# Peptides against a protein of PDB entry 4Z63, part 117

Target 1, 334 residues: chain A of PDB entry 4Z63
Amino acid sequence: LCLGMNDLTGNIPEDLFHLKRLNLLGIQENRLSGSLSREIRNLSSLVRLDVSWNLFSGEIPDVFDELPQLKFFLGQTNGFIGGIPKSLANSPSLNLLNLRNNSLSGRLMLNCTAMIALNSLDLGTNRFNGRLPENLPDCKRLKNVNLARNTFHGQVPESFKNFESLSYFSLSNSSLANISSALGILQHCKNLTTLVLTLNFHGEALPDDSSLHFEKLKVLVVANCRLTGSMPRWLSSSNELQLLDLSWNRLTGAIPSWIGDFKALFYLDLSNNSFTGEIPKSLTKLESLTSRNISVNEPSPDFPFFMKRNESARALQYNQIFGFPPTIELGHNN

## One batch from the design tools (peptide; made by RFdiffusion4, then SolubleMPNN)

Design b2_p16_5_s1 (from b2_p16_5, 10 letters changed)
Fold by OpenDDE base, seed 3:
Structure b2_p16_5_s1 (fold): chain B 334 residues (1-334), chain A 16 residues (1-16)
Amino acid sequence: as target 1 above (334 residues)
Amino acid sequence: PSYITSHDPERPQPKQ
């Protein structure tokens, strides 16, 4: 049953919960309000539940132990409060959980040893606090993780050295500290291709440790951190780099010539820094900008990117990395 | 000038 993208208001009719054979329920992009009924437990055949973009409030009901087939739960852009219910945090069937842009709070806790099928987690833009959950690497299939815009104070857990499944990771605007430790840990994530760390590490030095190595890194975004230092030499070994945004920092020195050696680099933003010297001629030789055939059929993060112009303006949303136009932005340097 | 992030300004979160 798909009733998305309408102007439906009020609550879900109780009789809907009698549909025991229902596999897919999509009621997204409406004006449905009130609490999400616990009677969803009666939908025992449910595989996909999409209640996103509504006006739901209250706590998410703790009924997911009665939904053994549930693979997809989308509840982004609602008014949900409280924590992740225990049955959801222990769901062995769940592949994707998206609860972005809610008011969920407390300590983030997932039983990763039970959540054997979880591959995508989006909890961005909530009110979670405390530390990042150290046991996330125990979610052995977890590839996509968005925890941006929460209040995770402290550092990236040391346990994330063992986060082998991690491919796409966003922690933007989460009050993280110690970029040197974070990068030192995350370099061990051998499948990591996308790393977004914007609005963290305020005023820290971007490490230039040549021992750092991100072999599979395609997307690195560390914007608006007021980072000091220079273009890091270790980044030159990330041969698959496609997108680099280090804008709105306090980086100094020259833009190194190796920046033009990235065969797949199509988006470069180094604007609003303190870089000096000449523009490397190697930038004019970027193959991705000279070639007509850029492969657009690559896996991308499940979480969206946003181009933020200012704090008050609506950000432009990009759902795919290749949605960004080919760009070289070097403005506002000296 | 702009920058990329992954946190969204979608619907305003309810005040708590």
Scores: peptide ipSAE 0.439, ipTM 0.838, DockQ to the pose 0.465
Fold by OpenDDE base, seed 4:
Structure b2_p16_5_s1 (fold): chain B 334 residues (1-334), chain A 16 residues (1-16)
Amino acid sequence: as target 1 above (334 residues)
Amino acid sequence: PSYITSHDPERPQPKQ
């Protein structure tokens, strides 16, 4: 049953929950309000539930133990409060959980040893606090993780060096500290292609340790951290780099010539730093800017990117990496 | 200049 993209109001009729053979329920992009009924438990054949982009409120009902076939739960952009229900946090069937842009709170706890099928987790823009869950690497299929805009004070857990499944990771604006530790840990994630760390590590030094290596890194965004230091030499070994944003920091020194050696680099933002010297002539050799051969079907993060001018302005949303225009931004340096 | 992030700029608002 697909009723998305309408102007439906009120709550879901209770009689709908008697559809025991229903595999897909999509009611996204409406004006549905109130609490999500616990009677969802009656939809025992449910594979996909999409309630995203509504006005739902209250706690998410703890009934997911009665939904043994549920693979996809999309509840982003609602008013949900409370925590992740225990049955949801223990779901062995769930592949994708998206609860981005809600008001979920407390400590984030998932039973990753039970969540054997989880491959995508989006809990960005909530009110979770405490520390990042150390057991996320136990989610052995977890590839896409967005935890941005929560209050995860402290450091990236040491256990994340074992996060082999991790490919796309967003932690922007989550009150993280110790960028040296974070990068030192995350370099062990051998499948990591996208790393977004904007608005963390305030005033720290960007490490220039030549021992750091991100083999598969395509997207690195570490903007607006007031980071000190220079362009990190370890980044030059990330030969697959496509997008680099280090804007709004306090980086100094010259822009190195190796920045033009990235064959796939199509988006470079080093603006609003303190770089000196000349613009590297090697930037004129960026092949991606002269002949962009982009695969439309290239894997991308499930979480969106946002381009912001300031904290009060509405950001421009980009759902695909290749949605960014080819860019070289070096402005506002000295 | 702008910068890239991966968090929503605002909390959910009523659909227009």
Scores: peptide ipSAE 0.444, ipTM 0.849, DockQ to the pose 0.731
Fold by OpenDDE base, seed 2:
Structure b2_p16_5_s1 (fold): chain B 334 residues (1-334), chain A 16 residues (1-16)
Amino acid sequence: as target 1 above (334 residues)
Amino acid sequence: PSYITSHDPERPQPKQ
């Protein structure tokens, strides 16, 4: 049953929950309000539930133990409060959980040993507090993780050295500290291709440790952190780099010539720093900017990106990395 | 100058 993208109002009719053979319920992008009924438990054949972009409120019902076939739960952009219900946090069938842009709170707890099928987790823009869950690496299929804009004070857990499944990681604006430790840990994530750390580590030094290595890194965004230091030499070994944003920091020194050696680099933003010297001639040789053949057919994060022009302005949303135009931004430097 | 982030600029924004 697909009723998305309408102007439906009110509550879900009770009779809808009698549809025991229903595999897909999509009611996204409506004006449905009230609590999400616990009677969804009656939809025992449900594989996909999409209630995103509505006016739902209250706690998410703890009925997911009665939904053994549920693979996809999309509830982003609602008014849900409370925590992740226990049955959801223990779901062995769930592949994708998207509860981004809600008002969920408390300590984030997932039973990763039970969540054997979880591959995508989006809990960005909620009110979770405390520490990052140390047991996330136990979610052995978890590839996409967005935890941005929560209040996860402290450091990246040491356990994340073992986060082998992690490919796309968003932690922007989550009150994280110790960038040296974070990078030192995350370099062990061999499948990590996308790392977004914007608005963390305020005023820290960007490490220039030659022992750091991110082999598969394609997207690195560490903007608006007020980071000190210079362009990190370790980054020169990330040969697959496609997008680099280090804007809005306090980085100094010269822009190194190796920045032009990245064959796939199509987006470079080093603006609003304190770089000095000349623009490297090697930037004029970036193959990705001279060739029209940008491979658009590459796996991307499930979470959106946002380009903020002004702190007070609405950000532009980009659903894919290749949605960004080919860019070299070096403005507002010395 | 702009910068990239991966968090929603605003809290929950239901469909208007």
Scores: peptide ipSAE 0.451, ipTM 0.854, DockQ to the pose 0.800
Fold by OpenDDE base, seed 5:
Structure b2_p16_5_s1 (fold): chain B 334 residues (1-334), chain A 16 residues (1-16)
Amino acid sequence: as target 1 above (334 residues)
Amino acid sequence: PSYITSHDPERPQPKQ
């Protein structure tokens, strides 16, 4: 049953929960309100539940033990409160959980040993507090993780050295500290291609340690952190780099010539720093900007990106990395 | 000057 993208109001009719053979329920992008009924437990054949972009409130019902076939739960952009229900945090069938942009609170806890199928987790823009869950690496299939805009005070857990499944990681605006430790840990994530750390590590030094290596890194965004230091030499070894945003920091020194050696680099933002010297001539030879045929059908993160132009301006949402225009921004350097 | 982030800049607002 697909009723998304309408102007439906009120609550879900109770009789809908008698549809025991229902595999797909999509009621997203409506004005549905009230609590999500516990009677969803009666939808025992449910594979996909999409209630996103509504006005649902209250706690998410703890009935996911009665939904053994549920693979996809999308509840982003609602008013849900409380924590992740125990049955949801223990779901062996769930592949994708998206509860971004809610009011969920408390400590984030998932039973990763039980969640054997979880590959995508989006809990961005909630009210989770405490530390990042140390056991996330135990989610052996977890590839996509968005935990942005929560209050995860502290550091990236040491256990994330073992996060082999991690490919796409967003922690933007989560009150994280110690960028040196974070990068030192995350370099061990052999499948990490996308790393977004914007609005963390306020005023710290960007490490320039030649021992750091991100072999498969394609997207690095560490904007608006007030970071000090220079262009990090370790980044020169990330030969697959496609997008680099280090804007709105306090980085100094010259832009190194190796920045033009990245064959796939199509988006570079070094604006609003304190870089000096000449623009490297190698930037004029970026193959990605001169050749027409980079049809990069590459996998992208499941979480959206946002380009914030002005504090008052509505951020532009980009669902794909390649939705960004080819860009070289070097403005507002001293 | 713009910067990229991956969090919703706005609180949960209903679709206008």
Scores: peptide ipSAE 0.440, ipTM 0.847, DockQ to the pose 0.727

Design b2_p16_5_s2 (from b2_p16_5, 10 letters changed)
Fold by OpenDDE base, seed 2:
Structure b2_p16_5_s2 (fold): chain B 334 residues (1-334), chain A 16 residues (1-16)
Amino acid sequence: as target 1 above (334 residues)
Amino acid sequence: PSYILSHDPERPLPKV
């Protein structure tokens, strides 16, 4: 049943929950309000539940043990409060959980040992607090993780050295500390292609440790951290780099010539730093900017990127980095 | 103008 993108108001009619053979319920992008009924438990054949972009409030009902076939739960952009229900946090069938842009709170806890099918987790823009869950690496299929804009504190857990499934990771604006530790841990994530750490590590030094290596890194975004230091030499070994944003930091020194050696680099933002010297001539030889035929296997996270022209501007949503125009931004360096 | 790239969608909740 697909009723999305209408002007439906009120609650879901109770009789809808009698549809025991229903595999897909999509009621997204309406004005549905009130609590999400516990009677969703009656939809025992449900594979996909999309209630996103509504006015739902209250706690998410703890009925997911009665939904053994549920693979996709989309509840982004609602007014949900409380935590992740225990049955949801233990769901063995769930592949994708998207509860971005709600008012969920408390400590984030998932039983990753039980969540054997979870591959995508978007909990960005909530009110989760405390530390990052150390057991996330136990979610053996978890590739896409957005935990941006939560009130997490402290450091990236040491256990994330073992996060082999991790491919796309965003922790933007989550009050993280110790960038040296974070990078030192995350370099062990062998499948990591996208790392977004914007608005963390305020005033720390960007490490220039030659022992750091990110072999498969395609997207690195560490913007608006007020980071000190220079362009990190370890980054020169990330030969697959496609997008680099280090804007709005306090980086100094010269832009190194090796930045032009990245064959796939099509988006470079080093703006609003304190870089000095000449623009490397190698930047004019970037193949990605000169040839249209670069087959760039782009990382496709299930969570979109957001680009703002400035802090006060409306964010533009990009589902793929390929949607970005080829860009070299070196402005506002003194 | 420098674009700030993030996964922080400041999407407002629908106004009731």
Scores: peptide ipSAE 0.076, ipTM 0.754, DockQ to the pose 0.652; fails the geometry check
Fold by OpenDDE base, seed 5:
Structure b2_p16_5_s2 (fold): chain B 334 residues (1-334), chain A 16 residues (1-16)
Amino acid sequence: as target 1 above (334 residues)
Amino acid sequence: PSYILSHDPERPLPKV
């Protein structure tokens, strides 16, 4: 049953929960309000539940033990409060959980040993607090993780050295500290292609440790951290780099010539730093900007990127990084 | 124009 993208109001009729053979319920992008009914438990054949972009409130019902076939739960952009229900945090069938842009709170806890199918987790823009869950690497299929815009004070857990499934990771604007530790840990994530750490580590030094290596890194975004230091030499070994944003920091020194050696680099933002010297001539030879036919395997995170032209501008949603125009931004340097 | 990449524009929660 697909009723998304309408102007439906009120609550879900109770009789809808008698549809025991229903595999897909999509009621996204409406004006549905009230609590999400516990009677969802009666939809025992449900594979996909999309209630996103509504006015739902209250706690998410703890009924996911009665939904053994549920693979996709989309609840982003609602007014949900409380925590992740125990049955949801223990779901062995769930592949994708999206609860971004709610009012969920407390300590984030998932039983990763039970969540054997979880591959995508979006909990961005909530009120989770405390530490990052140390057991996330136990979610052996977890590839996409967005935990941005929560209040995860502290450091990236040491256990994330073992996060082999991790490919796309966003922790932007989560009050994180110790960028040196974070990068030192996350370099061990052999499948990591996308790393977003914007609005953390305020005033720290960007490490220039030559021992750091991100072999498969395609996207690095560490903007608006007020980071000190220079262009990090360790980044020169990330030969697959496609997008680099280090804007709105306090980085100094020259832009190194090796920045033009990245064959796939199509988006570079080093703006609003304190870089000096000449623009490397190698930037004028970037193949990605001159040649139309670079078949770049697009990193496809399940979470969208948002680009604002300025602080007051409407954010443009990009589901794919290649939706970005080829860009070199070096403005507002010294 | 500096593009700020963020994963979540503060779209106001639909104010109930």
Scores: peptide ipSAE 0.045, ipTM 0.739, DockQ to the pose 0.537
Fold by OpenDDE base, seed 3:
Structure b2_p16_5_s2 (fold): chain B 334 residues (1-334), chain A 16 residues (1-16)
Amino acid sequence: as target 1 above (334 residues)
Amino acid sequence: PSYILSHDPERPLPKV
């Protein structure tokens, strides 16, 4: 049943929960309000539940033990409060959980040992606090993780050295500290292709440790951190780099010539730094900007990127990195 | 105009 993108108001009719054979329920992009009914438990055949972009409030009901086939739960952009229900945090069937842009709070707790099918987790823009859950690497299929805009104080857990499944990771604006430790840990994530760390590590030095290596890194975004230092030499070994944003930092020195050696680099933002010297001529030879025929395998995160022209501007949503125009932004360097 | 890439659209709750 798909009723998305309407002007439906009120609550879900109780009779809807009598549909025991229902596999797909999509009621997204409405004005549905109130609590999400516990009677969802009666939808025992449910594979996909999309209640996103509504006015739901209260706690998410703890009924997911009665939904053994549920693979997809989308509840982004609601008013949900409380934590992740115990049954949801222990769901063996769940592949994707999206609860971005809610008011969920407390310590983030997932039973990763039980969540054997979880591959995508979007909990961005919530009110989770405390430390990052150290047991996330125990989610053996977890590839995509967005935890941006939560209050995860401290450092990236040491256990994330073992996060072999991790491919897409966003921790933007989460009050993280110690960029050197974070990068030192995350370099061990052999499948890491996308790393977004914007609005963290305020005023720290970007490490120029030549021992750092991100073999599969395609997307690195570390903007608006007020980072000091220079362009990091270790990044030159990330031969698959497609997108680099280090804008709005305090980086100094020259833009190195090796920046033009990235065959797949199509988006470069180094704006609003303190870079000096000449623009490397190698940038004019970037194959991705000169050749139309470069088949770039896009990392397709299950969570969109957002680009804002300014803090007050409406964010442009990009589901794919290739949606970005080829860009070189070097403005506002002094 | 510097585009700030973020995974985080700020919370405009859908203004009713």
Scores: peptide ipSAE 0.142, ipTM 0.755, DockQ to the pose 0.566; fails the geometry check
Fold by OpenDDE base, seed 4:
Structure b2_p16_5_s2 (fold): chain B 334 residues (1-334), chain A 16 residues (1-16)
Amino acid sequence: as target 1 above (334 residues)
Amino acid sequence: PSYILSHDPERPLPKV
């Protein structure tokens, strides 16, 4: 049953919960309000539940143990409060959980040992606090993780060195500290292609440790951290780099010539730093900017990127990196 | 124009 993209108001009719054979329920992009009924437990055949972009409030009901076939739960952009219910945090069937842009709070806890099918997790823009859950690497299929815009004080857990499934990771604006430790840990994530760390590590030094290596890194975004240091030499070994944003930091020194050696680099933002010297001539040789035929095998995270022109500007949503225009931004390096 | 890339989306939350 698909009722999305309407002007439906009120709550879900109770009789809808009698549809025991229902596999897909999509009621997204409406004005549905009140609590999400616990009677969703009666939808025992449910595979996909999309309640996103509504006015739902209250706690998410703890009934997911009665939904053994549920693979997809989308609840982004609602007013949900409380935590992730225990039955949801223990779901063995769930492949994708999107609860972005809610008011979920407390410590983030998932039973990753039970969540054997979880591939994509979007919990960005909530009110989670405390530490990052150390057991996330136990979610053996977890590939896509957005935890941006929560209050995860402290450091990236040491356990994340074992996060072999991790491919797309965003921790933007989460009050993280110790970028040296974070990069030192995350370099062990051999499948990591996309790393977004914007608005963390305020005023720290960007490590220039030549021992750091990100083998499959395609997208690195570490903007607006007021980071000190220079262009990191370790990044030159990430030969698959497609997007680099280090804007709005306090990076100094020259832009190195090796920045032009990235065959797939199509988006470069080094603006609003303190770089000096000449623009490397090698930038004019970027194949991605000269040839239309670069088949960018795009990392497609299940969560969008957001671009802001300034802190007060509305964020532009980009669902695909291909949506980014080829860009070189080197402005405001005074 | 410099853009700040993030996964830091939309506030405000729907006022319920």
Scores: peptide ipSAE 0.144, ipTM 0.780, DockQ to the pose 0.556

